# Ledger of designs, part 182: peptides against a protein of PDB entry 5K2M

Target 1, 273 residues: chain A of PDB entry 5K2M
Amino acid sequence: MRIGITYTVLRREEMAIKERAGEFGEVVMLHEDDLLFPGNYDLDVVIIRNVSHFKALYTARLFESEGIPTVNSSRLIFEAGDKLFATLRLAGKVPVPEWKAALSEGGALRVPDSLGYPLVSKPVFGSWGRLLAKVNDRDSLEAVLEHRKWMKNPLYGIHYFQEFVEKPGRDIRSYVIGGEFVGAIYRYSNHWITNTARGGKAEPCSDPEVEELSVKAWEAFGEGALAIDIFESEKGLLVNEVNPNMEFKNAARVTGADMAGKLVEYAVEVAKT

## One batch from the design tools (peptide; made by RFdiffusion4, then SolubleMPNN)

Design b2_p26_8_s3
Fold by OpenDDE base, seed 5:
Formats: sequence, C-alpha cells, structure tokens
Structure b2_p26_8_s3 (fold): chain B 273 residues (1-273), chain A 26 residues (1-26)
Amino acid sequence: as target 1 above (273 residues)
Amino acid sequence: SREEVLKKLEEDEEKYEEFLKKLLSL
C-alpha cells in the first residue's frame, strides 16, 4: 500500500494523518510545490489536505485522471466545498436554514420579500466566516451588493442568502467518515459567527439526534470524510454547511476520537475498491 | 502561521478568480 498525502501546510492534522498512514504502508508526502501533472504517480490512494478549496479540487481531479482514487474525491470537494451546491444536496435530505440564491442585483434585492430580515449574506466559497454579513435592513443589503460589484471574483456575483438563525451562543461541528459518525463538539462564541479557529471554546457533544442528523447529512453526498456544521434553532437542528477539507485538531483533542486513524482507514478501504 | 495560511488562501482565491474570469470569458 502506497498512500499519498497532498498538503499546503504541515498542520497537526497532516502530521497525525501521516503517522497513522505509516501503519498501513508507505507514506508519500506531497507538498503543493512537488505536484506536476501528468506525473505517472505510483500510489494506491491520495489523501487530499490542500488548504485551498480550488487547489484541493484540481489536485483530486488530476490524480483521478491518472487512475488514482482520492479522499476526498474531486466530486465531493466540488459539491461540498461550495455553500450553494452543498445546500442543494442537503436540502433534499435534512433540515437546512431557509435560503435564496440570486444571479443579479435586481434578484438579490427581492430576497427579503421571501426571507424577511435579518438575513445572512454568504459567498459560495471561502472558510472561517470570511465575507459573511448580517443584513438587518435594506440599506445594509444595498451596501453588501454595492461592495460585491467591486470584487474581482465573478463568483461574488452569485448571491447566496440564508435566514438569520438565532443560536444559543454555540453551534455543533460533527464528523462523519465513510458513513460512520466519529464525533461531535460544541463551539462556543458570543459572536453570531461561531468558529473554534476564531478562538471559540470547544466541548464534547453527545447527542443521538446530532449523530443521526450528521449521518443523514453525509448520505446526501454518499462518500468521503465531512465535517458538518449544525445549528440549534427554535425549529430544531439545522444543517448549515459541510466541509470536505475538515480541520479536526480541536475536535480530536476534546472528544479523544482518532479522526486521523478513521480517515486513513477509509482511504485504505477506498484504495481496495 | 494562521495569518500566512489565510494570506495564501486569499492569493489562491485571487488567482482562481483570474482563472475563472478567463474560463467564463471563453
């Protein structure tokens, strides 16, 4: 067994994955600077740990073009890593926050007619709550739309909105790998954007309803390793988003779950199919 | 550092913007 691991930065997660992969075979660490295609790589599977969503997506597709399976697959990275495409998958299987998408400013200005205020404006790509805006009124909506016109990325012209969900000062992040629930944490924050990467406290979450919902959310995609962000709302649990490039150092520390081991075990299983 | 990772992500997003603009203009 030869296991590739692609990476941008050697984080705690990549070190743990490398260590666990060494128990199953030869490990080949592949920094982004080492990747040239076509490369005729001699690997049974590649674990994708590129930090950039797009670099991860293209890296996965390039290995797949050489007949090498990846964890995650380019399909999963594409569908799960885009907030709108992820919502389209999730909305068919699990409760999600109410959402609207518009392809023009004129369309976006009509979003409050259906969702009301307050709204959350999201880019379809990006991480750590970047470019999230709480839109409380018409003036704020116009300001967000005006700023989007001056952004260089044409993807900022894809207007994605959610209802604002009142949360109990926390959200839930769960982890599902190969259809198995691995663990979950509460992320505490006094800010409406909860993220442990922004200094939020993490605690273990042991809730059978979270486990069931997390597995159902994973089944909307049907493969790979996903982190799942869940809101506790007055309407019950809502799946907000998924992440195919999961950070798990805080969750592994807090829960004691061997997320790196589970990821490697799944990659070895994928290599054998 | 986290700031360096964020900066690289922003640079990658900008480069991908240019790439997508080229692809979408095709």
Scores: peptide ipSAE 0.021, ipTM 0.442, DockQ to the pose 0.042
Fold by OpenDDE base, seed 1:
Structure b2_p26_8_s3 (fold): chain B 273 residues (1-273), chain A 26 residues (1-26)
Amino acid sequence: as target 1 above (273 residues)
Amino acid sequence: SREEVLKKLEEDEEKYEEFLKKLLSL
């Protein structure tokens, strides 16, 4: 068994994955600078750990084009890593925050007619709460839309909105790998954007409803390793988004779950199929 | 050594976290 690991930065996650992968076979670390395609890669599977969503997506697809399976697959990275595409999968299986998509400014200006205020503007791509805006009124909506016109990436012209969900000063991040629930954490924040990368505290989450919902959310995609962001709301649990390129150092530390091991085990299973 | 690799990795992680902090402050 030859296991590739692609990466941009060697984080605690990539170190843990490397260490666990070594128990199953030969490990080939592949920094982004080492990747050239087409290539003659002698690998049974590649674990994709590129930081950039797009680099991860293209890296996965490039390996797949050479007959090498990836974890996650390019399909999963594509569908789960886009907030709108992820919502389309999730909305059919699990409770999600109310959402609206618009393809023009004129359409976006009508979103409050259905969602009301406050609402949240999100880019369809991006991580760590970047370019999230709480939009409290019409003036704020117009400002966000005006700023989006001047953004260079055409994907900023895809307007994705959610209802603003009142949260109890925390959210939940769960992890499902190969359909198995691995663990979950509470992420505490005094800000409406809860993210551990922004200095939030993490605590273990042991809730059977979270576990069940997390598995159902994973089943909306049906493959791979996902981090799942869940809101506690007055309506109950809502699946906000998923991440096909999960960070888990805080979750692993807090829960004691072997997330790296579970990821490697799944990659080995994928290699055998 | 494994220890040197781990130190370098910790440094890379710190740099990444610093980058993230900067990115989040932008």
Scores: peptide ipSAE 0.007, ipTM 0.366, DockQ to the pose 0.030
Fold by OpenDDE base, seed 3:
Structure b2_p26_8_s3 (fold): chain B 273 residues (1-273), chain A 26 residues (1-26)
Amino acid sequence: as target 1 above (273 residues)
Amino acid sequence: SREEVLKKLEEDEEKYEEFLKKLLSL
């Protein structure tokens, strides 16, 4: 078996995936600078670890066009990596925060009529809480919308809003690979945007309700490896978003789960189908 | 090299996370 691994930066996750993949066959590391298409790639499967959502999406689709399966698939990256498309899948299977989407400024100005204040404005793409805004009033909404008009990427004209969820100073990140729950962590932060990449403490989460909800959230997509972000709210557990390009360094360290091994095992299964 | 810097930063988890943040904010 020949296993490709595409990457932008050799992180701890990519090193762990490489090490585990070596137990199953020959490993071919492919930096973004090495990727030219069409190419005569002799690979049974490719693990996609490109940092950019769009680079990951196009890389996956390019390998698939040559008959090489990818983990994750271009379909999964497309649907899970867009917050609005992910919400459309999730909302049919699991509890999610209340949301609205608008395709114009005039539509966006009517969102508070349905959701009230405070709101959270999110771009449909992007990670690490970038361009998240807590919108407390009409003046703040108008300011966010005005700034969006001058952003170069037309996707910033897709207006996605959620209700503001009061969190207990933490959120939950769980991991599901091939339909199997692998583990979960609490991420602590004193800021309303909880992210371990911002210096937050991580602790293991052992909650059967989180495990069940995480598997159901994965079943909304039905394939691949997903990190799942869950909020603890007064209404119960809410699935906020999913990530098809998971970071798991902190989660693997805190839980002791072999997330890299589970990802490689799943990729080997995909190669055999 | 970028790889050598990343290896040294992996010894300091906090500095590594800050470096990744800067790299990913670009």
Scores: peptide ipSAE 0.017, ipTM 0.491, DockQ to the pose 0.038
Fold by OpenDDE base, seed 4:
Structure b2_p26_8_s3 (fold): chain B 273 residues (1-273), chain A 26 residues (1-26)
Amino acid sequence: as target 1 above (273 residues)
Amino acid sequence: SREEVLKKLEEDEEKYEEFLKKLLSL
């Protein structure tokens, strides 16, 4: 078996994936600079580890066009990596924060009529809590909308909003790979944005309700490897978002789960299908 | 001008990506 691994930066995750993949066959590391299509790739499967959502999406689709399956698939990356499209999948299967989408400023200005204040403005794309805004009032909403008009990418004109969820100083990140729950962590932060990339402490989460909800959230997509962000709220557990380009260094360290091994095992299964 | 703001945003996005690449390599 020949396993490709695409990457932008060789992180701890990519090193672990490479090491585990070596147990199953020949490993071909493919930096973004090495990717040229159409190409003559002799690979049974490709693990997509590009940092950019769009580069990951296009890389997956390009390999699929050559008849090479990818983990994750371009379909999954597309649907899970867009916060609005992910919400559309999740909302029919699991509890999610209340949300609204608007396609114009005039539409966006009516969102508080449904969600009230405070609300959270999110771009439909992006990582590490970039351009998340807590909108407390009308003036703040108008300011966010005005700033969006000056942003270059037209996707910033897609206005996605959630209710503001009060969290107990933490959120949950779980991992489901091929439908199997692999593990979960609490991410602690004094800020309403709990992303560990901003210096939050991580601790193991062992909760059967989290496990069940995580699997159900994965089933909304039905394939691949997903990190799932869950909020603890007064309404119970809410699935906030999913990530098809998971970082798992902290989770693997804290839980002891072989997330890299599970990802490789799943990729090998995909290659055999 | 809007074009100047867009150019600065592009530069900032590139710088941010470079920063993230550096941060992730540490």
Scores: peptide ipSAE 0.016, ipTM 0.355, DockQ to the pose 0.146; fails the geometry check

## One batch from the design tools (peptide; made by RFdiffusion4, then SolubleMPNN)

Design b2_p27_1_s1 (from b2_p27_1, 19 letters changed)
Fold by OpenDDE base, seed 4:
Structure b2_p27_1_s1 (fold): chain B 273 residues (1-273), chain A 27 residues (1-27)
Amino acid sequence: as target 1 above (273 residues)
Amino acid sequence: SEKERRERELIEEAKRKEEEEEREEEE
């Protein structure tokens, strides 16, 4: 078996994936600079580890066009990597924060009529809580909308909002690969944006409700490897978002779960179908 | 068209910004 791994930066995750993939066959590391299409790639499967959502999406689609399956698939990356599209999948299967989408400033200004304040403004794309805004009032909403008008990317004109969820100083990140729950962590932060990259602590999460909810969230997409962000709220557990380009170094360290191995095993299964 | 050129530039700049921000968070 020949396993491709596309990457932008060799992170701990990519190193772990490479190491585990070597147990199953020949590993071909493919930096973004090495990718030209159409190409003569002799690969059975490609694990997509490009950092950029869009680069990951297009890379996956390009390999698929050559008959090479990818983990994740371009379909999954597309649907899961867009917060709005992900919400559309999730909302029919699992509890999610209340949300609204607007396609104009005039529409966005009416969102508080439904969600109230405080609310969270999110871009539909992007990772690590970038451009997340807690909007406490009308003035803040107008400011966020004004700033977005001056952002060059037309996707910033897609206004996605959620209710603000009061969290107990933490959130949950779980991992589901090929429909199997692999593990979960608590991410602690004193900030309303819980991100371990911002100096948050991680602890193991062993909650059967989290496991069940995580699997159901994955089933909304029905394929691939997903990190799932879950909020603990007064309403119970809410699936906030999913990530088809998951970081797992902290989760693997804290839980002892073999995230890289599970990802490779799944990729090998995909290669055989 | 100038519109299509602008849209391409916006897509490329969006990709670039996403990549830059992703690199800054990995450092």
Scores: peptide ipSAE 0.007, ipTM 0.396, DockQ to the pose 0.032
Fold by OpenDDE base, seed 2:
Structure b2_p27_1_s1 (fold): chain B 273 residues (1-273), chain A 27 residues (1-27)
Amino acid sequence: as target 1 above (273 residues)
Amino acid sequence: SEKERRERELIEEAKRKEEEEEREEEE
């Protein structure tokens, strides 16, 4: 078996995936500078680890066009990597924060009429909580909307809002690969934006309700490897978002779960179908 | 720890590259 791994930066995750993939077959590391299409690649499967959401999406689709399956698939990357499209999948299967989408400033200004304040403004794309805004009032809403008019990317004109969820100083990140729950962590933060990449403490999460909810959230998409962000709210557990390009170094360290191995095992299964 | 420092450096590098890519998509 020949396993491709696409990457932008050789992170701890990519190193772990490379090491585990070497146990199952020949590993072909493909930096973004090595990717030209059409390329007639001799690979059975490709693990997509590009940092950019869009580069990951296009890379997956380009390999699929050559008859090579990818983990994740371009379909999953597209649907899960867009916060609005992910919400559309999730909302039919699991509890999610209340949300509204608007396609104009005039539409966005009416969002508080239904959701109230405070709101969370999210771009539909982007990682690590960038351009997340807590919108406490009308003045803050107008400021966010004004700034978005001057952003060059037209996707910033897609206005996605959630209710602000009060969290107990932490959130949950779980991992589901091929429909199997692999593990979960608590991510602690003194800020309303919880991200371990910003120096938050991580601890193991062993909760059967989290496991069940995580699998149901994965089933909304029905394929691939997902990190799932879950909030502990007064209403119970809420699935906030999913990530088809998951970071797992902290979760693997804290839980001891072989997340890289599980990802490779799933990729090998995909290659055989 | 030296390990935690390396992990931070890798995260900062990954963040910088993603920000550069987002800017290139805006350009």
Scores: peptide ipSAE 0.017, ipTM 0.501, DockQ to the pose 0.037
Fold by OpenDDE base, seed 3:
Structure b2_p27_1_s1 (fold): chain B 273 residues (1-273), chain A 27 residues (1-27)
Amino acid sequence: as target 1 above (273 residues)
Amino acid sequence: SEKERRERELIEEAKRKEEEEEREEEE
């Protein structure tokens, strides 16, 4: 078994994946600078750990074009890494925050007629809560829309909105790999944008409802390794988003779950299929 | 701790690189 690992930065996750992969076979670390296509890669599977969503997507597709399966697949990265496409999958299987998509400024200005205020404006791509805006009124909505017109990437013209969900000073991040629940954590933050990478406290989450919901959310996609962001709302648990390029160092530390091992085990299964 | 410092440095480096890559892909 020859296991490739693509990476941009050698994080704790990539180190843990490398270590665990070494127990199953030969490990080939592939920095982005090492990747040229077409290429003659002697690999049975590639674990995609590129930091960029689009670089991860294209790297996965390029290996797949050489007949080498990837974890995650380019299909999963594409569908799960876009907030709108992910919502379309999730909304058919699990509770999600109320949402609207608009393809023009004129459409976006009518979103409050359905969702009311406050709203959350999200780009369809991008990580770590970048360009998230809490929109409290019409003036704020107009300002967000005006700024979007001056952004170079045409994807900023895809207007994705959610209802604002009041959270109890925390959210839940769960992990499902190959359809198996691996673990979950509470992420504490005094800010409406919860991110453990900003120094938030993490604690283990042992809730059977979270486990069941997380598996159902994964089943909306039906493959791969996903981190799942869940809100505790007055309406119950809501699946906010999924991440096909998950960070798990905090979750692994807090839960003691072997997330790197589970990811490698799944990659080995994919290689054998 | 030195371990916690190194962890923060890795997070900041990863964030910076992702932001740089997203900008390059948007350009």
Scores: peptide ipSAE 0.016, ipTM 0.487, DockQ to the pose 0.039
Fold by OpenDDE base, seed 1:
Structure b2_p27_1_s1 (fold): chain B 273 residues (1-273), chain A 27 residues (1-27)
Amino acid sequence: as target 1 above (273 residues)
Amino acid sequence: SEKERRERELIEEAKRKEEEEEREEEE
């Protein structure tokens, strides 16, 4: 078994994945600078750990073009890594925050007629709560839309909005790999954007409802390794988003779950299929 | 701890690289 691992930065996660992969076979670490295609790679599977969503997507697709399966697949990265596409998958299977998409400024200005205020404006791509805006009124909406006109990437012209969900000073991040629930954490923050990467406290989450919902959310995609962000709302649990390029160091530390091992085990299963 | 500091530095570097790459894709 030859296991490739693509990476941008050797984070704690990549080191853990490398270590666990070594138990199953030969590990080939592939920095982004080493990736040229076509490359005639001799690998049974590649674990995709590129930081960039788009680099991860293209890297996965390039390996797949050479007949090498990836974890995650380019299909999963594409569907799960776009917040709108992920919402389209999730909305048919699990409760999600109310959402609206618009393809023009004129359309976006009508979103409050359906969702009311406050709203959350999200880019369809990007991580760590970047470019999230709580839109409390018309003036704020106009400001967000004005700024979007000057963004170079045409994807910023895709206007994705959610209802603002009042959270109990925390959210939930769960992990599902190959359809198996691996673990979950509470992420505490006094800010409406909860992110452990911004210094939020993490605690174990042991809730059967979270486990069931997380598996159902994963089933909306039907493959791979996903981190799932869940809100505790007055309406119950809501699946906010999924991440096909998960950070898990805090979750692994807090829960004691072997997330790196589970990811490698799944990659080995994928290689055998 | 030194480990936590190094871990923060790696996260910040990863964030910076992702932000740089997202900007380069916009260029």
Scores: peptide ipSAE 0.017, ipTM 0.496, DockQ to the pose 0.038; fails the geometry check

Design b2_p27_1_s2 (from b2_p27_1, 21 letters changed)
Fold by OpenDDE base, seed 2:
Structure b2_p27_1_s2 (fold): chain B 273 residues (1-273), chain A 27 residues (1-27)
Amino acid sequence: as target 1 above (273 residues)
Amino acid sequence: SERERRDREDIERARREEEEEEREEEE
């Protein structure tokens, strides 16, 4: 078994994946600077750990073009890594926050007619809560829309909105790999944007409803390794988003779950199919 | 790109913040 691992930065996750992959076969670390295509790579599977969503997507597709399966697949990265496309998959299977998409400023200005205020404006791409805006009123909506016009990437012209969900000072991040629930954590934050990378305390989440919902959310995509962000709301549990480029350092530490091992085991399974 | 630079800077910042928090939890 020859296992490729693509990466941008060697984080704790990539080190753990490398270590566990070494138990199953030969490990080939592939920094972004090493990636040239076509490359005639001699690999049975590639674990995609590129930080950039688009680099991960294109890397996966390039390996697939050489007949090498990837974890995650380019299909999964494409569908799960776009917040709108992920919502389209999730909304058919699990409870999600109320949402609207608009393709113009004139469309976006009508979103409050359906969802009211406050709203959350999200880019369809990007990580770590970047460019999330709580839109409390018309003036704030107009400001967000004006700023979007001057952004260089045309994808910022895709207007994705959710209802603002009041949370109990935390959210849930769960992990599902190959359809198996691996673990979940509570992420505590005094800010409406919960992000562990901003000094949030993490605690284990042992809730059977979270486990069941997480597996159902994964089944909306039907493959790969996903981190799943879940909100505790007055309406019950809501699946906010999924991440095909999951960070799991804090979750592995807090839960004791072997997330790196589970990811490698799944990649080895994918290589055999 | 400037975005990839910012993404790296934010990852490096998050890593430093996590390493500081881990040190504060160990003390």
Scores: peptide ipSAE 0.015, ipTM 0.490, DockQ to the pose 0.091; fails the geometry check
Fold by OpenDDE base, seed 1:
Structure b2_p27_1_s2 (fold): chain B 273 residues (1-273), chain A 27 residues (1-27)
Amino acid sequence: as target 1 above (273 residues)
Amino acid sequence: SERERRDREDIERARREEEEEEREEEE
């Protein structure tokens, strides 16, 4: 078996994936500079670890066009990596924060009539809480919408909003790979945006409700490896978003779960189907 | 911890690279 691993940066995750993949076959590390298509790659499966969502998406689709399956698939990357498309999948299966989408400024200005204030403005793409805004009032909404008009990417014209969820100073990140719950962590933050990148502590989360909800959230997509972000709210657990290009270094460290191994095992399974 | 420092540095690097790529795609 020949396992490709595409990557932008050789992070601890990619090193762990490489190491575990070596137990199953020949590992071919493919930096973004190595990715030319059509390339006639001799690979049984490719693990997609490009940092960019769009590069990951296109890389997956390009390998699939050559008959090489990817983990994650381009379909999963597309549907899970877009916050709105992910919400559409999730909302049919699990509790999600109340949300609205608008395709114009005039539509967006009416969102508070349904969600009230405070609300959260999100781009449909991007990571690490980039361009997340807590919108407390009309003036703040108008400011966010004004700024969005001057952003170059047309996807910023897709206005996605959520209710503001009061969290207990933490959120939950769980990991589901091939439908199997692998582990979960609490991410602590003094800021309403919880991210471990901002110096938050991570602790193990052992909650059967989180496990069940995480699997159900994965079942909304039905394939691949997902990190799942869950809020603890007054309404109970809410699935906020999923990530098809998951970081797991902190989670693996804190939980002791072999997330890299589980990802490779799933990729090997995909290669055999 | 030194591990937490390295973890932050790696995430911040990956974040910068994704931010640079998103800018290049917008250019």
Scores: peptide ipSAE 0.013, ipTM 0.463, DockQ to the pose 0.035
Fold by OpenDDE base, seed 4:
Structure b2_p27_1_s2 (fold): chain B 273 residues (1-273), chain A 27 residues (1-27)
Amino acid sequence: as target 1 above (273 residues)
Amino acid sequence: SERERRDREDIERARREEEEEEREEEE
């Protein structure tokens, strides 16, 4: 078994994945700078750990073009890593925050007619809460839309909105790999954007409802390894988003779950299919 | 090598980020 691991930055997760992959076979670390295609890669599977969503997506697709399966697959990265496409998958299986998509400023200006205020503006791509905006009123909406016009990436012209979900000072991040629930954490934050990368305390989440919902959310995609962000709301649990390029260092630490091992085990299974 | 330098820089960055997160969890 030859396991490739693509990466941008050698994070704790990539180190853990490398270590665990070594138990199953030969590990080939592949920094983004080393990736040239077409190439002669002698690999049975590639674990995709590129930081950029698009780099991860294209890397996965490029390996797949060489006949090498990837974890996650380019299909999963594409569907899960786009917030709108992920919402389209999730909405058929699990409760999600109310959402609207608009393809123009004129369309976006009508979103409050359906969602009201406050609402959340999200880019369809991006991580770590980048360009999330809580939109409290019309003036704020107009400002967000104006700023989006000057953004160079055409994907900023895809206007994705959610209802603002009032959270109890925390959210839930769960992990499902190969359809198995691996673990979950609470992420505490005094900010409406809960992110551990902003100084949020993590605690273990042991809730059967979270486990069940997480598996159902994964089943909306039906493959791969996903981190799942869940909100506790007055309406109950809502699946906010999924991440096909999960960070798990804090979750692994807090829960004691072998997330790296589970990811590698799944990659080995994918290699054998 | 340039690769080994980059990998070290990445490890040191990841460690610093972790130490920052741990400090923020203790506060």
Scores: peptide ipSAE 0.018, ipTM 0.559, DockQ to the pose 0.387; fails the geometry check
Fold by OpenDDE base, seed 3:
Structure b2_p27_1_s2 (fold): chain B 273 residues (1-273), chain A 27 residues (1-27)
Amino acid sequence: as target 1 above (273 residues)
Amino acid sequence: SERERRDREDIERARREEEEEEREEEE
């Protein structure tokens, strides 16, 4: 077994994945600078750990074009890594926050007629809560829309909105790999944007409802390794988003779950199919 | 590229924040 690992930066996750992959076969570390296509890669599977969503997507698709399966697949990265596309998958299977999409400013200005205020404006792409805006009123909505007009990426013209969910000062992040629930954590934050990558205590989450919901959320995609962000709301648990390029260092530490091992095991299974 | 620089800066920030969280949990 020859396992490729593509990466942008060697993080704790990539080190752990490398170490665990070494137990199953030869490991080939592939920095982004090492990747040229078409190429003759002698690999049975590639674990995609590129930081950029788009680089991960294209890297996966390029390996797939050489007949090499990837974890995650380019299909999963595409569907799960876009907040709107992910919502479209999730909404048919699990509870999600109320959402609207608009393709124009004129459409976006009508979103409050359906969702009310406050709203959350999200770009369809991006990580770490970048360009999330809590929109409390019409003036704030107009300001967000005005700023987006001047953003160079045309994807900023895709307006995705969600209801503002009041959270109990925390979010849940769960991990599902190959359809198996691996673990979950509470991420505490005093800010409405809960992210461990902004400081905050993590604690183990042992909730059977979270486990069941997480598996159902994964089943909306039906493949790969996903981190799942879940809100605790007055309406119950809501699946906010999924991440096909999961960070798991804190979750692995807090839960003791072998997330790197589970990811490698799944990649080895994918290589054998 | 400028994007790659921003992505690196974000990763380095996240790594530092995680290392701080690890220290706070060990104390």
Scores: peptide ipSAE 0.016, ipTM 0.507, DockQ to the pose 0.099

